# Designs tried in a protein design run: peptides against a protein of PDB entry 5VZU. Part 32

Target 1, 271 residues: chain A of PDB entry 5VZU
Amino acid sequence: GRTLEDIFHEHMQELILMKFIYTSQYDNCLTYRRIYLPPSRPDDLIKPGLFKGTYGSHGLEIVMLSFHGRRARGTKITGDPNIPAGQQTVEIDLRHRIQLPDLENQRNFNELSRIVLEVRERVRQEQQEGGHEAGEGRGRQGPRESQPSPAQPRAEAPSKGPDGTPGEDGGEPGDAVAAAEQPAQCGQGQPFVLPVGVSSRNEDYPRTCRMCFYGTGLIAGHGFTSPERTPGVFILFDEDRFGFVWLELKSFSLYSRVQATFRNADAPSPQ

## One batch from the design tools (peptide; made by RFdiffusion4, then SolubleMPNN)

Design b1_p11_3_s1 (from b1_p11_3, 7 letters changed)
Fold by OpenDDE base, seed 3:
Structure b1_p11_3_s1 (fold): chain B 271 residues (1-271), chain A 11 residues (1-11)
Amino acid sequence: as target 1 above (271 residues)
Amino acid sequence: PPQTLGEDYVP
């Protein structure tokens, strides 16, 4: 019988062959599209730009990170046999922060799974409630046949006079204790470890994170067959590094900023 | 079920 090792070797040979076929097809008619770096905004969680992502057996890919209000997006710049270039590999909901437990409980995959699935259910409920408000608002515009109401004459209502009594009501100034927005403490990052049974291509990942958010990752079969969104965790390590935990796949992708400076890569300012 | 290595739904 085939061993798990034989099957793994056959699969790796297939992936290498597919990668070779894809790279050899570049002798054909290529369509080149200019890619612009997204503009940086003050409210962006980190500077947007190009990152090198690790995708297990596929190896190293290039992803563009961009910010869209309360959402972040990773877009594939490189494609692979499963997911073509231009697809959104990760979508991050910056409204839904993930609170990681202590370092001991972070090793428990079931605890991380519970936390992520509870956030997924909240996101689903919020989408259903927002969908109902948008649905009910459209139903009540029955066609008001605007019958032309006849022009009733302008009655000149008279200019009544000036009476000026100054009521002194001394309303006490209620101390609105402005809840001081605690300055986002550039606080000591939280200790970070992958759960037991989550695989990483490289064990050299940051052991401290700044914050985490709920997100979804795109997965597909070869040729972009049956694409679906799977739940995960976006982990911000620093200005130049983030991770994504693929919960259902039990895998981790590390993304590191491309340090190359590109001249004339900025989006043209909207004139 | 063992994820069959042939239809690897991967990122």
Scores: peptide ipSAE 0.156, ipTM 0.738, DockQ to the pose 0.186
Fold by OpenDDE base, seed 2:
Structure b1_p11_3_s1 (fold): chain B 271 residues (1-271), chain A 11 residues (1-11)
Amino acid sequence: as target 1 above (271 residues)
Amino acid sequence: PPQTLGEDYVP
């Protein structure tokens, strides 16, 4: 019978062939777009930039990591037969931190699945609640035809000045203790292991993580057919490495910073 | 289940 290895090799050969065919067909009409490195912001979780991602059978891909307030985004710079370049391979919700269990329970895929799906449901509820408030406000601006009522000129003057007394009511300023969002403790990195049954291209991934967040990954069939967002876990290892666990696919992508410096790659200052 | 070779929804 075909081994899982045989199936993987056949699929990898097909993907390479498809990539070759597409590349060769488009050679006659290549559209070049300039890519700029995102500017670094002080609130960025790590420095934005280019990362090498592992995508199982697709191999190594280049992803741009960027930060957008409480969201991070991985954008494919390298496309594949399923997901073209310029697509958002991962979207990370920095509002929804995932706490990984102890190392023993991290091996349990069902426990990780439970945690991620619980966060997914919270995100869905927040989106439904926020969607309702935005919908009701737009309805009632009926076009009031404000007829142009005319010009009347009235002038009058007078100045009177009376003395009303200063009531001293010393309303104590209620100290709204702004709950200082405790600066996300750069907590001691916790031990990290992939769940049993999650496939990694390489077993050489960091065994300690700083923090994890809920995210979604983009998946599609060949030719970008039926694209959908699948739930996953963004794992920050260090300044130069992060991972994404594709929950439904039971796969792990490791992303490592591209150490190359690019000339003239800085985003133009918004003039 | 092994991803079936045909409609591989992949990232």
Scores: peptide ipSAE 0.150, ipTM 0.736, DockQ to the pose 0.216
Fold by OpenDDE base, seed 4:
Parts: C-alpha cells; structure tokens; sequence
Structure b1_p11_3_s1 (fold): chain B 271 residues (1-271), chain A 11 residues (1-11)
C-alpha cells in the first residue's frame, strides 16, 4: 500500500508541477510590483519583515509579517496554487494570548483544541458586542429641527449669607494602592512541543517559545476556491522565528526571518 | 473537516 510518506511525496510533486506550469505559462506576462517593508515601531512584538514559511507540501514561501495595533498579519509575497500572493495567510489577535499547558499536556491535541476554541468563542462574542455598539450609535441622528425658542429673561443675583464653621473632619485618604500592573514580563521561554498528530515538514523547530496568540489562517482549494479562515495558534519563538499551528488541518508552519538586507525598501512616509 | 470533500484545502 502507499505509505503516508508516498502520498505526501506525490502531492508535493503535483504542487511543484502546478507551480511550474503556472510560472511558465505567465512568464511573458509577469507584472513586477515593488514591495515595501513595513516600518518598525517600538510597540511591535518583533521587527516586521520578510519570513520564509513552510507550507507543508507547497514547501517554502515568502511571507511579510506586519503589525497593525493589536493585530499582526502574515501576507503572502509568494503565492501557491491555493492561496495567491497578496493574501493574508495568517491574521493574529495580539489581544488574545494563548497559554500553553505544561510539556506533557502540550502533546495532547484535544487540550490545545479546547484552549483555541474557547478563545475563538470569546473573539466572536467581542465582535458581536462591538457590532451592536456601532449599530446603535448611528440610529439616533434624527434631524433635530432647530425650533428657535425664545429669549427668556435675566433673573437677578441675590446675596450674602455668612459664616459656617470649619469642621475639621480629617478623613484619612485611604491609599488606594493602585495594583501596579506588573509589566507583562516577557516570560522566560516555555518548553514547546507540537501535539501528537500535528504534521510538521521538519522536526527541527524551536523547543522553547516566548508567547502564543490566537490567530486565523487562510485556506482554500486550488485556484483560490472556497477560501475560509481556520483557527490557529501563532507561536513566537524568538526575534527571527515564529510558527503557526493550523488547528483544523493539524499542521504546523515554521517561519524564519529572511536575513537579506534590502536597500530602499522602506515604505514612503505617508505625506 | 473540509478535506473529506475531496478538495485539498491547504494554507
């Protein structure tokens, strides 16, 4: 019988062939667009820039990581037969940290699935509540007809009354000890392992992570058919490496910073 | 999972 490895190899060959066919057919019609690197901001989780991502059978792709307030985005710079270039392959919610369990419980896919799905439900609830506040605020601008109601008069300024004594009551200001929000210590690296049954192209991934966040990944059929966003986990390993666990696909993508320096790659300042 | 419908949904 075919091994899982044989099936993966055949599928990888098919995807390489598809990529070759598409690139060869459009060789005469290649439009070049300048890519600008996003500016680095002091509040960015890591330096934004280009990363090499592993996409299972597709192999290595180039993804731009950028930060947008409480969101991070991975944008495909290279496309594949399923997801074209310029699509947001991953969208990360930096408000929703994923707390990984201990190393033993990290091997349990169902535990990771539970944690991610609970966060997904919170994100959905917050989106529904925020949608209601935005809806109610627009309804009340009925045209207030400015009826010019009249000039009622300037009633007078009565007087003086005097002396009342200084009651001393020295109520001690209760020191509301503002619980200093301990700056979220960039936690010591947590031991990291993929759950059993999560496929990785290589077992050579970082075995410690700094932090994890809820995110969604874009999946589609060939030709960008039926595109949907699936839940996942963004895993920050270090300044130059992050991962994404595709929960429903039971797959892991590792992203490593492109160490190339680009001249004149900065975005023009918004004038 | 969408993979059961014969379309290879991949990232």
Amino acid sequence: as target 1 above (271 residues)
Amino acid sequence: PPQTLGEDYVP
Scores: peptide ipSAE 0.149, ipTM 0.744, DockQ to the pose 0.169
Fold by OpenDDE base, seed 1:
Structure b1_p11_3_s1 (fold): chain B 271 residues (1-271), chain A 11 residues (1-11)
Amino acid sequence: as target 1 above (271 residues)
Amino acid sequence: PPQTLGEDYVP
C-alpha cells in the first residue's frame, strides 16, 4: 500500500508540476500589477508589510499583512493551485483575543480546539445580533400622507408644588472582595508550543508568543473550488514573526517578515 | 470534519 509519505511525495510532485505548467503556459499572457505596501498606522499591532509564509506542501508563499481597524488581513501575493494571488489567506479578529493555557495544556489539541470553537460561537452570535439591527431599520418608512389638520390653540397654565422629605436609610453594602485579576504582564511573552498532532513544515518556530487572536483561514480545492473559511489562531511572536494555526487542518503556518527594502513600493499619497 | 482525503482543501 502507499505510505503517507508516498502520498505526500506524489502530492508535492503534482503541485510542483501544476506550478510549472501555470508559469510556462502563461509566459506570453502575463498581466503585471504594481503592489503597494500598506501605510503604517500608530495603532497597528505590528508594522504592516510583506511576510514569507509556510504553507505545508505549497512551500513558501508571500503574504501581505495589513490592518483594518479591529481586523488584520493576510493577502496572498503569490498564489498556489488552490488559492490564487489576491485572496485573503487569513482574516484576524483583533477583538477576540485567545488566551493560551499553560505550556503543559498547550500540548492538548482538544483544549485549543475548545477555546477556539467557543470564540467562534461568540463571533457568530455578535454577527447575528448586528444583522438584526440593520434589518429592522428599513421597514417603517410608509409614506405618511401629510393631511393638514387644523390649528386649535390648547391652553397654558398651572403651577404647584414643592416639598417631600429625604428618607435616610443607610444599608451597608457588604465588601465583595473583588478577586484581583493579576495584571497580565504586558511585557513578558508566554511560553509557546504547538499542540500534539499539529504539523509544522519546520520545528524552528518561536517558543514564546506575545498575543493570540481568533481568526479564519481560507481553504479551497484545486482551481479555487469550494472556497471556505476555517477557524484558526493567529499567534503574534514578535514584530517580524507571526503564526497561524489551521485548527481543522491541524497545521501551522509560520510567517516571517521579508527584510528586503523595496524602492517606490509606498502607496501613492492620496492627491 | 471536512473529509481530508480526495480534494485536498489546502490554504
Scores: peptide ipSAE 0.137, ipTM 0.742, DockQ to the pose 0.175

Design b1_p11_3_s2 (from b1_p11_3, 7 letters changed)
Fold by OpenDDE base, seed 3:
Formats: sequence, C-alpha cells, structure tokens
Structure b1_p11_3_s2 (fold): chain B 271 residues (1-271), chain A 11 residues (1-11)
Amino acid sequence: as target 1 above (271 residues)
Amino acid sequence: PPQTLGELYVP
C-alpha cells in the first residue's frame, strides 16, 4: 500500500509539475488586473499592504493584508493549484482576541485547540443571535393599509401662562470615576512558541508576539475543489510580521512585509 | 488520512 510518505512525495512532485506547467504557459492570453494597495487608516492594527507568506509545500506566496472595521483579511495575490488568486486565504475577527497561556502551556497543542474552539463557539452563538434579531424584525411589517384618517380640525389650544418657581434641588455630583482607558501599553510582547506537533517551513519565527486573534483560513483540493474554512490563530509579531496557525492542519504560516515600494500603487482617492 | 492526491486539502 502507499505509505503516507509516498502520498506526500507524489503530492510534492505533482505540485512542482503543476507550478512548472503554470510558469510555462506565459505565452497564453493572460488577463492583467491592476492591484491597488488599500488605504491606511488610523485604526488599522498595522499598516495594510503586501506580505510574503509561507504555505508549506507551495512555498512563498504574496498576500494582501487589509482592514475592514473589526475584521482583517488576507487576500491571495498569487494563486496556486489549490487556491486561485483573489481568494481570501485568511479572515481575522478583531473582536475575538486569543489569550495565549504561559510559554510552558503554549507547547500544549490541546490547550491551544481548546482556547480556539471555545472562541469559535462564541462566534457561532453571536451569529445565531444576530440572525434571529434580523429575522423577527421583518415579520411584523404586515401591510398597514393606511386608511386615510379624516382631517380632524386644528383646535387652537390656548397659551397658558408663566409661573416660575425656582426649585433649588442640590443634586450631589456623583463622581463618575472615568474608567481611565489604560493606554494601550506598547507593552513588552508575550513570549511565543509553536505548540508541539505544529509544523513550520522555517523554524526562524519571532519568539515574541504583541497580540493574537481568532481567524479562519481557506483550504481546498487541487483545482479549488471542496473549499472550506478551517479555524486558526492570527498572531501579530510586529509592524512587518504576522503568523497564522492552521489548527486542524497543525501548520504555521509566517507572513513578512514586502519591503519594495511601489510608485502609483495607492488607490485613487474617491473624488 | 487522505488516500488520494485529490483529497489533500491545503491552504
């Protein structure tokens, strides 16, 4: 029988062959689309832009990071045999921060899995509750046949007068202790390590992270067959680096900012 | 485990 190693070796050979075929087809009629960098906003977690991502067997890919209110999105700029260009490789929910345990407990994959799955369940509950409120609000607009209520006459209600008594009620100023928004401490990043059994293409990943969020990644078979969203963790390391832990795949992708400056790549200002 | 190359779901 084929070993798991044989299947992986055949898959790697097929991916190399497919990559060679795609790179040899440049003589075909290609459709070019201009890509604009997303505008930076003050509330963006980091500057949006192009990142180089590592995808295990696929190698190096280009992803656009963008921010959409309380969501971040990684969009493939390069396609591969599984997932074409323009697909959302990662979707991050900035409402759902992941709290990593201490460094010892971060090595436990089951602990990370528990934390992520508990957040996934909360996200699912919030989506169900928000779906019910939107559903019940539509049912109650039965067609009110607005029967034209007859024009009842304007009764001139009279101008009653001025009485001015100045009640002195000395309401004590309740000290509204303004909960001082703790300044987002540009705090010492948390020590970071991958769980045991999570593979990285490169072991040279940042060992300190700023914050983590719940997210989902896109996976598919060859030719974009049976695409599905799998749970994961977005890890912000710094202004130029983030990671994604693919929980079910037990893999880690590192993303590093493309340092190349592109002239005229900014989105045209909406006139 | 995936038994065929077509059953390999990857990012």
Scores: peptide ipSAE 0.165, ipTM 0.753, DockQ to the pose 0.179
Fold by OpenDDE base, seed 4:
Structure b1_p11_3_s2 (fold): chain B 271 residues (1-271), chain A 11 residues (1-11)
Amino acid sequence: as target 1 above (271 residues)
Amino acid sequence: PPQTLGELYVP
């Protein structure tokens, strides 16, 4: 029978062939659209911009990373046969930090899976609760007729009185040693390794990470068939590199900043 | 496991 490796190899060949066919046949039919870089904000986790992403079967693609409050988004700038350009390939929930275990336990895929699925369940619960509050709040605006009931003049009552006595007792203020919250040393990278059985296109990925977040990735069949969001982990390595672990696919995508300067790439100011 | 290429949902 075909191995999973054979099926993956055949799929990779098909995707390369499809890419070749599309680029060769539609060379004269390319629609160019101007892309604006998202403005950088002081609260952005890293500088937003263009990244080169490794998508296992598709190879190298361009993704734009942008920040939207407590969410980050990876938008495909290059499309592929499965996910077209302009789709949000990854959505990151910056509210839900993933704490990776020690390096030994990071090799256990089931441990990572447990951690991610627990966070996924919390995110679902929060969405259900927030959906209920938004639903109940709209129902109760019945028109309360503002009856204008009148001005009653409630009275003055009075003044007393003085006395003074002085009791001294000088209880020493116990020095509450404010335990100085050691500023969370945001600077030391945690050792990082992919779980056993997670495929990477290259073993050359950063072996330390700054922080991780829960996220979802978009997957589809050819022609954007049956698109769905799968759970994953956003791994921030540094200012110029992040990864995404596709949990259900057991794959890893590495994203590296495009080291190009673009003139006039700033979004027009919202008028 | 996906048995056909059309069953491969990829990112």
Scores: peptide ipSAE 0.187, ipTM 0.753, DockQ to the pose 0.200
Fold by OpenDDE base, seed 1:
Structure b1_p11_3_s2 (fold): chain B 271 residues (1-271), chain A 11 residues (1-11)
Amino acid sequence: as target 1 above (271 residues)
Amino acid sequence: PPQTLGELYVP
């Protein structure tokens, strides 16, 4: 029987061959599109820009990180055999922060899975509620024919009266000791470790994270067949590094800022 | 099954 290693090597060879075929077939018909860096906004979680992702068999990928209100997007600059360039490889919901447990419980994949799936259900509920409000508003503009029914002068009048008295009753509200939510120390990173059974191509990932958010990753078969969004966790490490945990795939991708300065890469100012 | 970016999702 083929070993898991044999299957992995055959797949790696196929991916390398596909990459070679794609690069070689287009030599005579290359369409070049200028890529512009997204403008930075003060409210952006980190500076937007190009990040170098490490994916297992595809090697190095370039992703553009951009911010769109309460959403962040990772857009593929480099395509692969599964996901073409220009697709949103990750979509991050900045409304849905994920609180990681302590370091011991972070090793438990089932605990992370529980947390992520609970947030996914909340996101689905919010989408259903928002969809209902948009649907009901269109139905009621039936043309009310404005028949001009006449003017009759309904009368004004009267006046009275003031008094009733202020009953005292002074029920003592019991001291519900509000458990002091320890202020999440906004400045100190949390210790971070991947759950057991989550693969990383490189074990050299940051062991401290700033914030985590719910997100979805795009997966597809070869040739962008059956594309779907899978649940995951966006891990902000620092200004120049983030990760994505692909929950269903039990994989982790690390993204590091491309430090190269690009001349003339700024978006043209809106005229 | 849909594959991630470059790993065989071997189920």
Scores: peptide ipSAE 0.029, ipTM 0.712, DockQ to the pose 0.261; fails the geometry check
Fold by OpenDDE base, seed 5:
Structure b1_p11_3_s2 (fold): chain B 271 residues (1-271), chain A 11 residues (1-11)
Amino acid sequence: as target 1 above (271 residues)
Amino acid sequence: PPQTLGELYVP
């Protein structure tokens, strides 16, 4: 039978061939667009910019990391046969931190899967609730045709003051134990290991991470067919390195900052 | 088969 290695090798060869065919077909019709680096903000999780990543079988890719309030975004600078350049390969929800278990339980893929899927369900519920509030707010601008209510006559004010005794229902204030938000110890990195059965192109990934967030990755068939968002985990290792665990694909992508200084790459000031 | 990045699970 074909080994898993044989299947990976054949698929990698196919992807290389496809990349070659696409590149050769478009060689005469390349549209160049200037890429601007996103402006850095003080509240950005790390400095935004270009990162060099590996998409397993897709090989080396360039992604632009940018921050948009409580969201981070990875935008493909390089395309592949599945996902074209300019697509948002990863979307990170910085509101939804993933707490990794201890190092022993991090090896359990089912435990990571449980944690991520629970967060995914919370994100879906929040989107449904927020969608209802936004929907109800627009419905109430029906034109109040102010029909002139006819002047009904002043019926008189009978004064009787019944002495309703205040029942002292001393409802004890239930101590709402404010679940102490454990202060996100932004300090020392936690030990990090990939779950068993998650493939990495290189076993040389950082074994300590600062924090993790829920995110989604974009997947599609060849030619960007049936694009969908799959759940994953954004792993911040340091200022210059992050990873993404593709949960459904059981794959890990490592991204490292491009250390090249680009002159005149700053975004034009928003006029 | 190893699910590769971008391969939709073609059932």
Scores: peptide ipSAE 0.024, ipTM 0.680, DockQ to the pose 0.445

Design b1_p11_3_s3 (from b1_p11_3, 7 letters changed)
Fold by OpenDDE base, seed 5:
Structure b1_p11_3_s3 (fold): chain B 271 residues (1-271), chain A 11 residues (1-11)
Amino acid sequence: as target 1 above (271 residues)
Amino acid sequence: PPQELGQNYVP
């Protein structure tokens, strides 16, 4: 019988061959598009820019990290056989921080899975509620047919009826338990380890992380067939490194900043 | 392990 290693090697060879076929077929008709680096903003979690990552079978890939209010986005600069260039490989919700457990419980994949799926359900509920408010607001623009209201005569103001005693219903002010925003412990990195059974191409990943967020990754078959979003965890290690845990795939990607300085790579100021 | 097959691959 084929070993799991045999199947892995055969599939790696197939992906390399597919990449070779695609690059060779289009070598004579390449359209070049200039890529601009997004402007850095003070509120950006880290400096936006180019990162190099490894997707196990696809080898080295380049992604652009950018910030869009309370969302971060990884956009593929290099395509692969599954996902074309320009697709959003990862989407990060900066509203939904993931709290990692202690180092012992971080080894438990089921604990990480529980935490991520609970956040996914909250995100789904918030989207449903926000969809209802947006739906109800559009329904009330029925055409105000301006029927000319006939001038009915002002009937006289009847008199001041008397002193209804104010009932002192001392409604105790319900203590709005301000959900104490646990101060974002931004300062000291937390010890970090991958759960048992999560694969990483490189065992040499940072063993300390600053913070984690809920996110989704894009997965697809060859030729971008059946594209879907899978839940995951964005892990900020430092200014130049982040990771993504693909929960359903039980895999980890490490991304490192491209340290090259590009002249004239800044986006033109929006006029 | 076979799960190191392309992070973007739907099996």
Scores: peptide ipSAE 0.040, ipTM 0.771, DockQ to the pose 0.424
Fold by OpenDDE base, seed 4:
Structure b1_p11_3_s3 (fold): chain B 271 residues (1-271), chain A 11 residues (1-11)
Amino acid sequence: as target 1 above (271 residues)
Amino acid sequence: PPQELGQNYVP
């Protein structure tokens, strides 16, 4: 019978062949588009820029990491037969930190799945609540017909009284103990291992991570058919490396910074 | 589910 490994190899060969066909067919029709590096901001989790990502059967791809407030985005600079260039391969919610368990429990895929799916449900609830507030605010612009209501007269009424009793009521200021948002401790790096059954192209991934966040990854069929976003985990290893665990695919992508310096790659200043 | 269409959905 076909092993899972045989199926993976056959699929990898198909994707390589498709990639070869596409590159060879378009060699004479390459449209070059300038890509600008996103500006770095002081609040960015790491320096934005180009990363080399491992996409299992697709091999090595180039992804632009950028930061957009409390979201990070990985945008494909190189496309593949499934997902074209310019698509957001990963979208990371920097509001929703994933706390990994200890190293022993990190081997349990079901534990990681539970943690990620609980965060996914919170994100979904927050989106529903925020959608309701935005909906109610638009409904109340009924046309206020400006009926010219008439000038009723200013009656003067006058009166008196003096009494001055100083009620002492010493309302105790309830110390609202503002729960000090513990500054998100840039946690000491924690031991990291992939869950059992999560495939990595190489076993050479960082065994220590700084922090993890909830995210979604884009998946599609050949020709960008039926694109959908699946839940995953963004893993920050260091300034130059991050990973993404594709939860439903049981796969891991490692992203490593492109160390090349690009001249004239800065975004034009918004005029 | 996307798996039923016989296409491998990949990232």
Scores: peptide ipSAE 0.236, ipTM 0.764, DockQ to the pose 0.155
Fold by OpenDDE base, seed 2:
Structure b1_p11_3_s3 (fold): chain B 271 residues (1-271), chain A 11 residues (1-11)
Amino acid sequence: as target 1 above (271 residues)
Amino acid sequence: PPQELGQNYVP
């Protein structure tokens, strides 16, 4: 019978062939678009830029990481037979931190699945609530008939009323020391391991992570058929490395910064 | 579910 390994090899060969066909066809009609590196902002989780990501059967792909307030995005710079270039391969919700358990419980895929699906449900609820507030606010602009109430000129007088006493009550300024939420110290990275049954291209991933966030990854069939968002975990390892756990696919992508310097890669300043 | 169509939905 076909093994899972045979099926994976057949699929990998198909993807390689499709990638070859597409790239060979593009050689006849290349449209070049300049890509700019996103400007770095002080609030960016890490420096935005180009990363090389591992995509299992697709191999290595180039992804642009960018920050958009409380969201991060990975945009494919290189496309594949399933997801074309310019698509957002990952969308990260920086509002929804994932707290990984201890190493023993991190090996349990069902525990990670529980945590991620609970956060997904919270995100869904927040989207439903925010959708209701936006809907109700539009209804009440009934036409205010501006009745032209007449301009009566009442001029009346300057009454001087009197001297009320200076009550001294020296209420002590309670120093509400606003506990400045110390910017969550980039604490010592917690130990990290992939759950059992999550596939990685290699075992050479960082064994410590700084923080994790809820995110969604884009998946599709060949030719970008039936694209959908699947839940996952963004894992920040360091300034130059992050991961994404594709929960439903039981796969892990490792992203490493492209260390190349590019001339004129910075976005033009808005004039 | 999209899994039934035998199409490998991948990233």
Scores: peptide ipSAE 0.267, ipTM 0.770, DockQ to the pose 0.155
Fold by OpenDDE base, seed 1:
Structure b1_p11_3_s3 (fold): chain B 271 residues (1-271), chain A 11 residues (1-11)
Amino acid sequence: as target 1 above (271 residues)
Amino acid sequence: PPQELGQNYVP
């Protein structure tokens, strides 16, 4: 029977051939677009910028990491036969931290899968609840006719009366359980290992991670057919490295900062 | 599921 390795090699050959066909067809029809680096913000999880990512059979791709409030985005700068350039390859929800288990339990793919799918369900519930609040608020602005009640001028009287005793109605302040924003413990990085059965292009990934977040990755067939978002884990290793575990694909992409400096790559100041 | 279309859905 075909081995998983044979299938992977056949798929790589197909992708290489497709890439060759596309590059050869477009030799005379190149549209050049200037890419601007996102401005760095103090609240950015790491410095935004260009990263080289490993995409299994596609090899190395260039991804722009940017921060958008409570979301991070990886945008493809290089495209492939499945996902074209300019697509958001990864979308990270910085509100939904993934707590990895201990190192022994990190080898269990089913444990990681459980954790991610539980967070996915929470994200789905929050999206449904937020959709209902936006719907109900619009209905009640019936035009209250502002009847101009007439300005009656009544004047006078001064009377002083003093005494009324302060009733001590000790209304217990209802404990608003402030959902403890777990402080971003810049805690010591935890030991990290990929689950058994998650494929990595290279075994040389960081063995310690700072924090993880829920995210979704974009997957498609050849020619960007039937694009869908698949659940995954964003893994922050350090200032220059992050990973993404594609849960359903059982694959890992490692992203490493492009250390090259670019002139005139800063976004023009909004005039 | 993407697996049924015989196309490798990849990132």
Scores: peptide ipSAE 0.269, ipTM 0.772, DockQ to the pose 0.161

